Peptides against a protein of PDB entry 5HDT. Designs and how they scored, part 42

Target 1, 163 residues: chain A of PDB entry 5HDT
Amino acid sequence: MVVKTFMDMDQDSEEEKELYLNLALHLASDFFLKHPDKDVRLLVACCLADIFRIYAPEAPYTSPDKLKDIFMFITRQLKGLEDTKSPQFNRYFYLLENIAWVKSYNICFELEDSNEIFTQLYRTLFSVINNGHNQKVHMHMVDLMSSIICEGDTVSQELLDTV
Target 2, 163 residues: chain A of PDB entry 5HDT as posed
Amino acid sequence: MVVKTFMDMDQDSEEEKELYLNLALHLASDFFLKHPDKDVRLLVACCLADIFRIYAPEAPHTSPDKLKDIFMFITRQLKGLEDTKSPQFNRYFYLLENIAWVKSYNICFELEDSNEIFTQLYRTLFSVINNGHNQKVHMHMVDLMSSIICEGDTVSQELLDTV

## One batch from the design tools (peptide; aimed at target 1 F52 W101 N106)

Design b2_p25_6_s2 (made by RFdiffusion4, then SolubleMPNN; from b2_p25_6, 11 letters changed)
Fold by OpenDDE base, seed 5:
Structure b2_p25_6_s2 (fold): chain B 163 residues (1-163), chain A 25 residues (1-25)
Amino acid sequence: as target 1 above (163 residues)
Amino acid sequence: MFRALSKEEEEEYKKRAKEYYPFFD
């Protein structure tokens, strides 16, 4: 599975990063971001999350519009965290832990539409968070939100007031 | 604002990531 290829890849694996660069670009295409299969979209999101990890601090996506599409896409996948009984829940769990640990959403501070992205992220997280989630899920959600608030010097007060 | 993980951070993440391997066929 392609997702495991990126999961196992190290940040200093320059030769592998070059080898899989084209694949990373293709995974961000509309074909995958708008794929009709929900499970495929989840796997794509997991790959993209690891791609941000291994190519840090430079995302391989040079277009601001593409970056926005990717993060809006990842945000939409997080809706799947609401169903803890789903067979795919642990994959959603992985996605959450990755983006919380890597802090990939910090890339969005360089985007013109960062406020829109963060707003949708917070709304999505608050829509799925509940007392049925275990402590680790809650921690990752809190880490994800707090890192953006605390590390983002450009986070608008208006955004915080609307959340 | 966005940075690469340190070696220690990456190793810790890899350790955690392996726990999810059974859920990816």
Scores: peptide ipSAE 0.718, ipTM 0.967, DockQ to the pose 0.828
OpenDDE base, seeds 1, 2, 3, 4: peptide ipSAE 0.447, 0.708, 0.456, 0.478; ipTM 0.880, 0.966, 0.885, 0.890

Design b2_p25_6_s3 (made by RFdiffusion4, then SolubleMPNN; from b2_p25_6, 8 letters changed)
Fold by OpenDDE base, seed 1:
Structure b2_p25_6_s3 (fold): chain B 163 residues (1-163), chain A 25 residues (1-25)
Amino acid sequence: as target 1 above (163 residues)
Amino acid sequence: MYRALSKEEQEELKERNKEYYPYFD
């Protein structure tokens, strides 16, 4: 499966990174971002999270509009964290841990619509946070939000005023 | 900030990722 291929790929595997670059670009196409199957969209989000990890610090997506679409897409998938009893919960957990660890959302500081992206992220996270989540889930959520707050200056301050 | 992980961080993440392998086909 493509998900496991990216999960197992190292950042220093330059030959493999070059080989799978076109696949990484293809996974960010509207075909996958707007795929009708919810489970497929979750798997795509996990792949995208790993792509940000593998190609750091230079994500392969050069279009600001594409980056916005990707992060808005990932944000929508994070809604799945609400149901801790779902069979897919651990995949959502993986997605959360990855993006918190890699700090991939911090790419958005370079985007014109960063405030929109961060606002949607925070609204989503606060909407799904509940007492059913274990401490690790809470830690990743806090780490994700605090990383954005700490790195941001004016943008972060505006976000804090609206949230 | 968004950055490449160190060798130590890469090894730690590999171990963490193993816990998720059963949930992906």
Scores: peptide ipSAE 0.594, ipTM 0.947, DockQ to the pose 0.940
OpenDDE base, seeds 2, 3, 4, 5: peptide ipSAE 0.584, 0.578, 0.568, 0.580; ipTM 0.943, 0.942, 0.941, 0.943; seed 3 fails the geometry check

Design b2_p25_6_s4 (made by RFdiffusion4, then SolubleMPNN; from b2_p25_6, 12 letters changed)
Fold by OpenDDE base, seed 1:
Structure b2_p25_6_s4 (fold): chain B 163 residues (1-163), chain A 25 residues (1-25)
Amino acid sequence: as target 1 above (163 residues)
Amino acid sequence: MFRAFSKEEQEEYKEWRKKYYPIFD
């Protein structure tokens, strides 16, 4: 499946990165971001997370509006972390750990609406945090938020006040 | 910062991702 294709791709696989660039762009289309199937959207989010990893430090998406759509989309998927007993939880965990490790949200600092994106991310994470989460889940959530704060030369005081 | 992994981090990731392969079978 496509998810595994990107999971198995390394950052230094230049030939493959070129080969699958069009697929990466296609996965960010409205068709997939607004797909009616929740499970499909989760898989798409996982692919996008790996795409950011693979193409770092440059995302293949050049449109600021598209980048905003993608990260708002990923943020919405993170709501799935709330149910630790869901059959899909491990996929949500993969998504969380991936984006925390890669620090993909830090791409958003170049966007005009970065504060909106970060605010939605923080609100989402705080809304899903519960006692059912193990230490690693909490750690990745904190790591994700802290990375943004630490680079917050462009982070507004308003965002900090909401935390 | 959003950046490419170091060589060491790349190897760590390669091992890390293996545990998730069954999740996406």
Scores: peptide ipSAE 0.592, ipTM 0.934, DockQ to the pose 0.954
OpenDDE base, seeds 2, 3, 4, 5: peptide ipSAE 0.591, 0.591, 0.589, 0.587; ipTM 0.934, 0.933, 0.934, 0.933

Design b2_p25_7 (made by RFdiffusion4)
Pose (drawn by RFdiffusion4):
Structure b2_p25_7 (pose): chain A 163 residues (1-163), chain P 25 residues (1-25)
Amino acid sequence: as target 2 above (163 residues)
Amino acid sequence: SYRRFTEEEKEEWKEKVTEAKERIE
């Protein structure tokens, strides 16, 4: 249910945002980012993605240490894109489609561990892509990774090598 | 960039959300 309301919510709805802001901060809790259930981490990942969409360009989570935990957590969930036969695939696709459209990972440019995050993101995307993915998956991955290079300060040799 | 959506982008996004719901159902 929370996924649907965060999916349908708008950046304009200041009323609903102030209301659900406390829940948005809570969904990033370590209880969820490390929940052993695969289905829970997936749902939480979709919420955090729309939470970044709704509150842009000013995200609610301000702690850099916590902001790092979230984007590394999301990268681990993108591993689910590999199993195109799973019934949960279209939800992983929604997660990819969202962070690609919103360019949520650009928030990491200011984090000290940005290179580790972007490098692990690139490795993951190149390791999950297979012949089961349509061109929309390919397109979203390029949109996601292109923004990091074009709008970023620099490209380390390590990140360039993952390509 | 990570920024606020324009009006056109909001309309497009609402269409994509409808498609995403259909795919999940």

Design b2_p25_7_s1 (made by RFdiffusion4, then SolubleMPNN; from b2_p25_7, 11 letters changed)
Fold by OpenDDE base, seed 3:
Structure b2_p25_7_s1 (fold): chain B 163 residues (1-163), chain A 25 residues (1-25)
Amino acid sequence: as target 1 above (163 residues)
Amino acid sequence: SFRAMTEEEKEELKKRRKEQEERIA
């Protein structure tokens, strides 16, 4: 399974990274990002998160448009965190944990539309945060948002209004 | 900044993955 492949891969496996680079690139295609199955999209998001983890600190995707698409896509998937009783919640947690630890969204600072991406992220996170989330979920959400604020020289008022 | 996970984080992730896989299997 593609998901397991990237989950088990570490960043020091250069040969494997090269081998699966094409697959990584294809996972960011419209076919996967716009897949009609919600569960498939979640798996794709997890894979993408792992790809960022594996290739850190280098971005595996170089196209600004593609990066924007990816992070907007991931952001949309994070909406699934709202239901803690979902059978897929653990995968949503995995996604959140990964992107928080890796600080994947910080790649977006190089993008012209970073503000849009961060705004959507914050709106999404605050929309899904609820009392049903355990402390770890809250921690990762806070870490994710705080990292962006701390690294950014300036944060738009719109973004600040979401905090 | 965009960063590689620490060894501690990697270990924790592996632990979580194992637990998750066991629950999903």
Scores: peptide ipSAE 0.300, ipTM 0.802, DockQ to the pose 0.676
OpenDDE base, seeds 1, 2, 4, 5: peptide ipSAE 0.286, 0.299, 0.252, 0.293; ipTM 0.796, 0.805, 0.784, 0.801

Design b2_p25_7_s2 (made by RFdiffusion4, then SolubleMPNN; from b2_p25_7, 10 letters changed)
Fold by OpenDDE base, seed 3:
Structure b2_p25_7_s2 (fold): chain B 163 residues (1-163), chain A 25 residues (1-25)
Amino acid sequence: as target 1 above (163 residues)
Amino acid sequence: MFRAFTEEEKKEYKERRKEQLERIE
């Protein structure tokens, strides 16, 4: 399975990184980002998160528009964290843990539409946070949001109004 | 910061990955 391939890949596996670069680019295509199956979209999101991990600190996606699409896509998938009893919750957890650990969203500071991306991320996280989440989930959510705030040094008024 | 892992973080990730794989199988 493709998801396991990227999950098992190390950051310093240069030969493998080069070998799977085209696949990484293909996974960010509209075909996958707009796939009708929500479970497929979740797997794609996990793969994309792993791709950011593998290629850090230089993501293989260089187009600002594509990066925006990817992070907006990942943000939409995070809505699945709401239902802790879902059979797919563990994959949603992996997605959250990965992006929090790698600090992938911090790439968005280079984008013109970073405020939109961060706003949607925060709105999504606040909408799904609930008492059913264990301590690790809460920790990753806090780490994800605080990392962005710390690097940006400021919180937009729109975010403040949303909170 | 969007960054590569240290050697210790790589080890931690490997262990965490194993745990995660057990959950999603």
Scores: peptide ipSAE 0.354, ipTM 0.847, DockQ to the pose 0.905
OpenDDE base, seeds 1, 2, 4, 5: peptide ipSAE 0.344, 0.329, 0.330, 0.334; ipTM 0.849, 0.845, 0.837, 0.845; seed 4 fails the geometry check

Design b2_p25_7_s3 (made by RFdiffusion4, then SolubleMPNN; from b2_p25_7, 9 letters changed)
Fold by OpenDDE base, seed 3:
Structure b2_p25_7_s3 (fold): chain B 163 residues (1-163), chain A 25 residues (1-25)
Amino acid sequence: as target 1 above (163 residues)
Amino acid sequence: MFRAFTEEEKEEYKKRREEAKKRIE
């Protein structure tokens, strides 16, 4: 599976990074971002999260509009964290852990619509966070939100008031 | 910050990845 290929790939794998670059770009196409199957979208989100990790600090996506679409897409997938009993919960957990640890959302500070992206992220996280989540899930959610607040010089007061 | 990993971070992430694989698969 493609998701396993990117999951197993490291940042130092220069030859593999070049080999799979076109696939990485293809995975961000509307075909995958708007795929009708929610399980496929989750797998795509995990791949994209790993792609950001692998190619850090330079994402292979050069279009600001494409980057916005990707992060809005990933944000929508995080809604799946709400149901802790879902058979896909562990995959959603991986997505959360990855983006929190890699700090991939920090790419968005360079985007014109960064406040929109961060606002949607925070609203999504607060909508799904509950007492049923284990300590690690809570920690990753806090880490993700705190990283943006602490590193962001472009974070609006409106966003801070929303949180 | 969004960044390339240090050697220490690479080793830590390798452990996280293995744990994640066990949970997902």
Scores: peptide ipSAE 0.638, ipTM 0.950, DockQ to the pose 0.922
OpenDDE base, seeds 1, 2, 4, 5: peptide ipSAE 0.629, 0.595, 0.624, 0.612; ipTM 0.948, 0.939, 0.946, 0.944

Design b2_p25_7_s4 (made by RFdiffusion4, then SolubleMPNN; from b2_p25_7, 10 letters changed)
Fold by OpenDDE base, seed 3:
Structure b2_p25_7_s4 (fold): chain B 163 residues (1-163), chain A 25 residues (1-25)
Amino acid sequence: as target 1 above (163 residues)
Amino acid sequence: MFRAFTEKEKEEYKKRRKEALERIE
């Protein structure tokens, strides 16, 4: 229900963006980020990815700590990409495609803990990459990682050595 | 860059969204 609402929303839908702003903020609460059901967490991650898309270039989340929590949360969900035969794989694919296209992780460059976030992202992606992934999945993973490296005036050598 | 889409990008993403819905549902 809520997932499709944000999925169908466009960036220029100003009235809807204002209407659902409070809902967007509630979806980033600990209740949803720490939800015990992994399928619910995946849906939440997809909603958050769409929220970043809809409200670009300004995310509705103003707290640096909250932004860190969200991106660490999204990163954890990307582990689900490992099993290509999972019933939820296509939802994980959507999450990957969205964040790669929107370049939402680039928000993290303004965060104090950006290196931690990017390190966890790279470690996660390299841990799930396998030969079972199709060409598009590989492309999105490469696009996601390369965009951060290319724009990364703040990307540390330590991160590069980790990759 | 994290930014608002151009009209061309909006159309492309609409296409991607449609394809994603067909895969998910």
Scores: peptide ipSAE 0.483, ipTM 0.917, DockQ to the pose 0.927
OpenDDE base, seeds 1, 2, 4, 5: peptide ipSAE 0.477, 0.459, 0.474, 0.480; ipTM 0.916, 0.911, 0.914, 0.916

Design b2_p25_8 (made by RFdiffusion4)
Pose (drawn by RFdiffusion4):
Structure b2_p25_8 (pose): chain A 163 residues (1-163), chain P 25 residues (1-25)
Amino acid sequence: as target 2 above (163 residues)
Amino acid sequence: PHPGPKTFTKEEQDEWTEEAHELLE
């Protein structure tokens, strides 16, 4: 249910945002980012993605240590894109489609561990892509990774090597 | 300042919501 309301919510709806702001901060809790259930982490990941969409360009989570935990957590969930036969695939696709459209990962440019995050993101995307993915998956991955290079300060040799 | 996440028009957000509902049906 919370996934639907965050999916349908708008950046304009200042009323609903102030209301659900406390829940958005809570969904980033370590209870969720490390929940052993695969289905829960997926749902939480989709919420955090729209939470970044709704509140852009000013995200609610301000702690850099916590902001790091979230984007590494999302990268771990993108591993689910590999199983195109799973019934949960379209939800993983929604997650990919969202962070690609929103360019949520660009928030990490200011984090001290940006290179580790972007490098682990690139490795993951190149390790999950297979013949089961349509061109929309390919397109969203390029949009996601292109923004990091074009709008970033620099490209380390390590990140360039993952390509 | 580094670019943060993008902002969207009402129209773009409606279109996105329609597509996401279709995807998850």

Design b2_p25_8_s1 (made by RFdiffusion4, then SolubleMPNN; from b2_p25_8, 11 letters changed)
Fold by OpenDDE base, seed 4:
Structure b2_p25_8_s1 (fold): chain B 163 residues (1-163), chain A 25 residues (1-25)
Amino acid sequence: as target 1 above (163 residues)
Amino acid sequence: KYPKPRTFSKEEQEERKKKAHELLS
């Protein structure tokens, strides 16, 4: 129900955005980010991705540390894209498509640890991309990776060595 | 200085929603 609520919510749904703001904040708690169930974490990640979509161009999360935690969390979930035969693959695709389309990681540019976040995102995408993915998956991954390289002021030496 | 997450038109949002339901149905 919560997942569907955020999935169906539009950016201009001002009343709903206000109504579900506290829930959005709650979903970013350590309880959910560190939930032991992988499927739950995926659903949480999708909700968070939708939250960034809904509240774009801003985010309801005010703590830089919390934002870092969220994006590192989302990045970790993207590893699930590696198994194209997984029953949850479409959900992982939803996550990828969302963050690629919304450019939610753009929030990270202002964060002190932006390089760490982007480096982890790039490495994760690079590690999971394979010939088994369809064109759309590849396009989203390339789009994200390109945005990291092109939009960032600085790129870590480790990332440069990988590219 | 840095780009922000995107905002979308009503048409884009409706198309996204449609695709989302198709994908996750």
Scores: peptide ipSAE 0.735, ipTM 0.967, DockQ to the pose 0.869
OpenDDE base, seeds 1, 2, 3, 5: peptide ipSAE 0.735, 0.734, 0.735, 0.731; ipTM 0.967, 0.967, 0.967, 0.967

Design b2_p25_8_s2 (made by RFdiffusion4, then SolubleMPNN; from b2_p25_8, 13 letters changed)
Fold by OpenDDE base, seed 4:
Structure b2_p25_8_s2 (fold): chain B 163 residues (1-163), chain A 25 residues (1-25)
Amino acid sequence: as target 1 above (163 residues)
Amino acid sequence: SYPKPRTFSKEEQKEYKKYRNELLS
């Protein structure tokens, strides 16, 4: 129900955005970000991705630390893209599609730990990309990687060594 | 300044939903 609620919501759905704001905040709690169930974490990540979509260009989360936690959390979920035969692959694909299309990670540019976030995102995407992925997955991954390299003003030496 | 997350037109939102529905079907 929660997943569908945010998936079906549009950016201009002002009344619904206000109505479900508290739910959006609740989904970013440590209870969900540190949930022991991998499938639950994936669903949470998808919801958060949709939250960033519908509240764009801003985010309902006011704490820089919370934003960092969320994006590091989403980044960790993207590791699930490595197994194209997983029953949950399509959900991971949804997550990738959303963040690539919405450019939600752009919020991170103004965060103090932006370099860490983008470095982890790049490393994760680079580690999971393989020939088993279809063209759409590759395109989204490349799009995100390109945005990190081209739009970021600071990139760690470690990331530069990887490129 | 840095770029922000993307805002969509109504047409773009419709396109996104179409693609999303295909993926999750």
Scores: peptide ipSAE 0.506, ipTM 0.900, DockQ to the pose 0.792
OpenDDE base, seeds 1, 2, 3, 5: peptide ipSAE 0.495, 0.505, 0.505, 0.500; ipTM 0.900, 0.900, 0.900, 0.900; seeds 3, 5 fail the geometry check

Design b2_p25_8_s3 (made by RFdiffusion4, then SolubleMPNN; from b2_p25_8, 12 letters changed)
Fold by OpenDDE base, seed 4:
Structure b2_p25_8_s3 (fold): chain B 163 residues (1-163), chain A 25 residues (1-25)
Amino acid sequence: as target 1 above (163 residues)
Amino acid sequence: SYPKPRTFSKKEQEERKKEANELLS
């Protein structure tokens, strides 16, 4: 399956990276980003996260608008971390861990709408973090939020005031 | 300039892959 293919793919798998490039591009289409099924969107988000991992330090997506759409999409999926008892929680955790480990959102620094992306990411993480999460989840969330605050250009003062 | 997404060693990638498969098995 596609999800496992990208999950198991290494960064130095140049032949596979070339082979699945078109699929990677297709997964970022509006069809998948706006898919009505929540579980499908989660799987898509995981694939996209793995795509950023595999093709790091670059991204196969060349359109700034598309990149914005992707990261805003991934950010929206992170809301699923709130329900620790969900059958899909492990997959949400995978998404979080991937993003935190790979630092995929670093792609956004060069985007015109980086402020919007990072603001939404911060708000989302801050809203879902709770005492029910284990240490690993907390660590990844803190890593991401710290990265936004410390490495980002500008963070909304209103957002910072809520911390 | 800004930082970019990370690249990993083969060992790191193998560890990640193992954990990922265990997590989502």
Scores: peptide ipSAE 0.721, ipTM 0.966, DockQ to the pose 0.843
OpenDDE base, seeds 1, 2, 3, 5: peptide ipSAE 0.719, 0.717, 0.717, 0.714; ipTM 0.966, 0.966, 0.966, 0.965

Design b2_p25_8_s4 (made by RFdiffusion4, then SolubleMPNN; from b2_p25_8, 13 letters changed)
Fold by OpenDDE base, seed 4:
Structure b2_p25_8_s4 (fold): chain B 163 residues (1-163), chain A 25 residues (1-25)
Amino acid sequence: as target 1 above (163 residues)
Amino acid sequence: SYPKPRTFSKEEMKKRKEEANKLLS
């Protein structure tokens, strides 16, 4: 299974990182990012999150446009955190925990469209955070939002005023 | 300069993988 392959891979697994590099690149294709199945998109997002973990502090994707597409894609998947009773919630949690732990969005600071990416991430997290989430979920969400506000470029004042 | 994604020790990574496997089992 592709999902488990990346999930179980270590950052220092240089041979495996080389072996699965083409697969990592393929998973970022429009075919997967625009896949019609919501569950497939979630799996893809988790794989991409693991890819960023594995290749940290760098990324195997060299195109700024592709990186933007990926992070906008991951951001959209985080909306699934809104339903705590979903059978896929644990996988959404995995996605959140991963990106918060790895700080994968830090790659976006160097992107020309970083402001758009961070704005969308903040907006998405703020929209889904609720009292139904446990402490761990809240912690990761706050960690991400704090990093955006404190380290990111300008965030919409209107968005900040809603906090 | 801006911060980059984190690197982790082998122990940190091992713990994460164990937790992930339990979570997604």
Scores: peptide ipSAE 0.596, ipTM 0.949, DockQ to the pose 0.803
OpenDDE base, seeds 1, 2, 3, 5: peptide ipSAE 0.588, 0.594, 0.594, 0.592; ipTM 0.946, 0.948, 0.948, 0.947; seed 3 fails the geometry check

## One batch from the design tools (peptide; aimed at target 1 Q11 K103 N106 I107)

Design b2_p26_1 (made by RFdiffusion4)
Pose (drawn by RFdiffusion4):
Structure b2_p26_1 (pose): chain A 163 residues (1-163), chain P 26 residues (1-26)
Amino acid sequence: as target 2 above (163 residues)
Amino acid sequence: SKKESVKESMFESAREFTEYLKEKAE
């Protein structure tokens, strides 16, 4: 349910945003980012992605340590893109489609561990892509990774090597 | 200036995705 309302919410709806702001901050809790259930982490990941869409360009989570935990958590969930036969695949696709469209990862440019995050993101995407993915998956991955290079300050040799 | 441009790009991209979702719902 919470996934649907966050999916349908708008950047304009200041009323609903102030209302659900406390829930958005809570969904980033360590209880969810490390929940042992695969289905819960997936649903939380989709919410955090729209939470970044709705509140852009000013995200609600301000703590850099916490902001780091979120995007590394999201990268771990993108592993689910590999199993194109799973019934949960279209939800992993929605997650990919969202962070690609929104360019949510660009928030990490200011974090001290940006290179580790972007490098682990690139390795993950190149390790999950297979012949089961249509061109939309390929397209979203390029949009996601292109923004990090074009709009970033720099490209380390380590990040360049993952390509 | 570059940081403001990155934020503006993110904001516009998020609005376009919201419009895409509204259109897909119709």

Design b2_p26_1_s1 (made by RFdiffusion4, then SolubleMPNN; from b2_p26_1, 14 letters changed)
Fold by OpenDDE base, seed 1:
Structure b2_p26_1_s1 (fold): chain B 163 residues (1-163), chain A 26 residues (1-26)
Amino acid sequence: as target 1 above (163 residues)
Amino acid sequence: SKKEARKEKMKEAALEAQKKRKEEKK
């Protein structure tokens, strides 16, 4: 499956990275980002997170608008963390853990709409954070937010209101 | 530059993430 392909791929696998580059581009299409199936969207988000890991520090997506769409899409998927009893929770955890470890949102600092992206991320995380989450979930959420704050040199009023 | 520093940090973070995933599979 496509999910396993990117999950198991190493960053130094140059031939494989070239081979699956077109697939990575297709996964960011509106067809997948706006897919009607919630579970499919989650799988796509996990694949995209792994793509950011594999191609770090760069991304195969050359369009700033496309990058914005992707991160707004990933942010929307994180809402699924609110239901800890969902059969898909482990995959939501995988998504959170990946983006926290890889610090993939730091790519957004090169985007014009970075503050909008970060604001939506913070609002989403604060909306799902609760005492029912285990320590690992809390740590990843805190690490993700702290990393962005530490790297940021400019913060919009909207982001300040969220923090 | 700050941009170059971010790229270096992301490169290191990605490598560390890869190591952690491999350790979890053991």
Scores: peptide ipSAE 0.636, ipTM 0.939, DockQ to the pose 0.885
OpenDDE base, seeds 2, 3, 4, 5: peptide ipSAE 0.625, 0.638, 0.633, 0.627; ipTM 0.935, 0.938, 0.938, 0.936; seeds 3, 5 fail the geometry check

Design b2_p26_1_s2 (made by RFdiffusion4, then SolubleMPNN; from b2_p26_1, 14 letters changed)
Fold by OpenDDE base, seed 4:
Structure b2_p26_1_s2 (fold): chain B 163 residues (1-163), chain A 26 residues (1-26)
Amino acid sequence: as target 1 above (163 residues)
Amino acid sequence: SKKEKRKEAMKKAALEAQEKRKKEKE
């Protein structure tokens, strides 16, 4: 399974990183990012999150536009956190936990449209957070936002107004 | 530079994340 492949891969697995590079690139194609199946999109997002972990601090995606698309895509998937009773909630949790631990969104600081990405992330997180979420979910959300703020000396006023 | 600091932080975070995942699997 593709999901398990990236989930179990270590950052220092250079041979595997090279072997699965094309797969990583393929997963970021419009075919997957715009896939009509919500569950497929979630799995893709989880894979992408692991890819960012594996290839950190860099990403195999060299196009700034592609990176923007990916993070906007991941952000949209986080909306699934709103329903704590969903059968897919554990996968949404995995996604959140991963990007929080890895601080994947910090890659976006190199992008021209970083402020747009961060703004959408914050709006999404605040829109889905609720009392049904346990402490771990809240912690990851806070950690994710805090990591960006800490490095956000260039954060736009628009983002500051959103927070 | 800011970029260098980011990369260093990302390396550290990614490594820590890897270790956390390994512990969860144990």
Scores: peptide ipSAE 0.634, ipTM 0.936, DockQ to the pose 0.850
OpenDDE base, seeds 1, 2, 3, 5: peptide ipSAE 0.638, 0.627, 0.637, 0.628; ipTM 0.937, 0.934, 0.935, 0.934; seeds 1, 3, 5 fail the geometry check

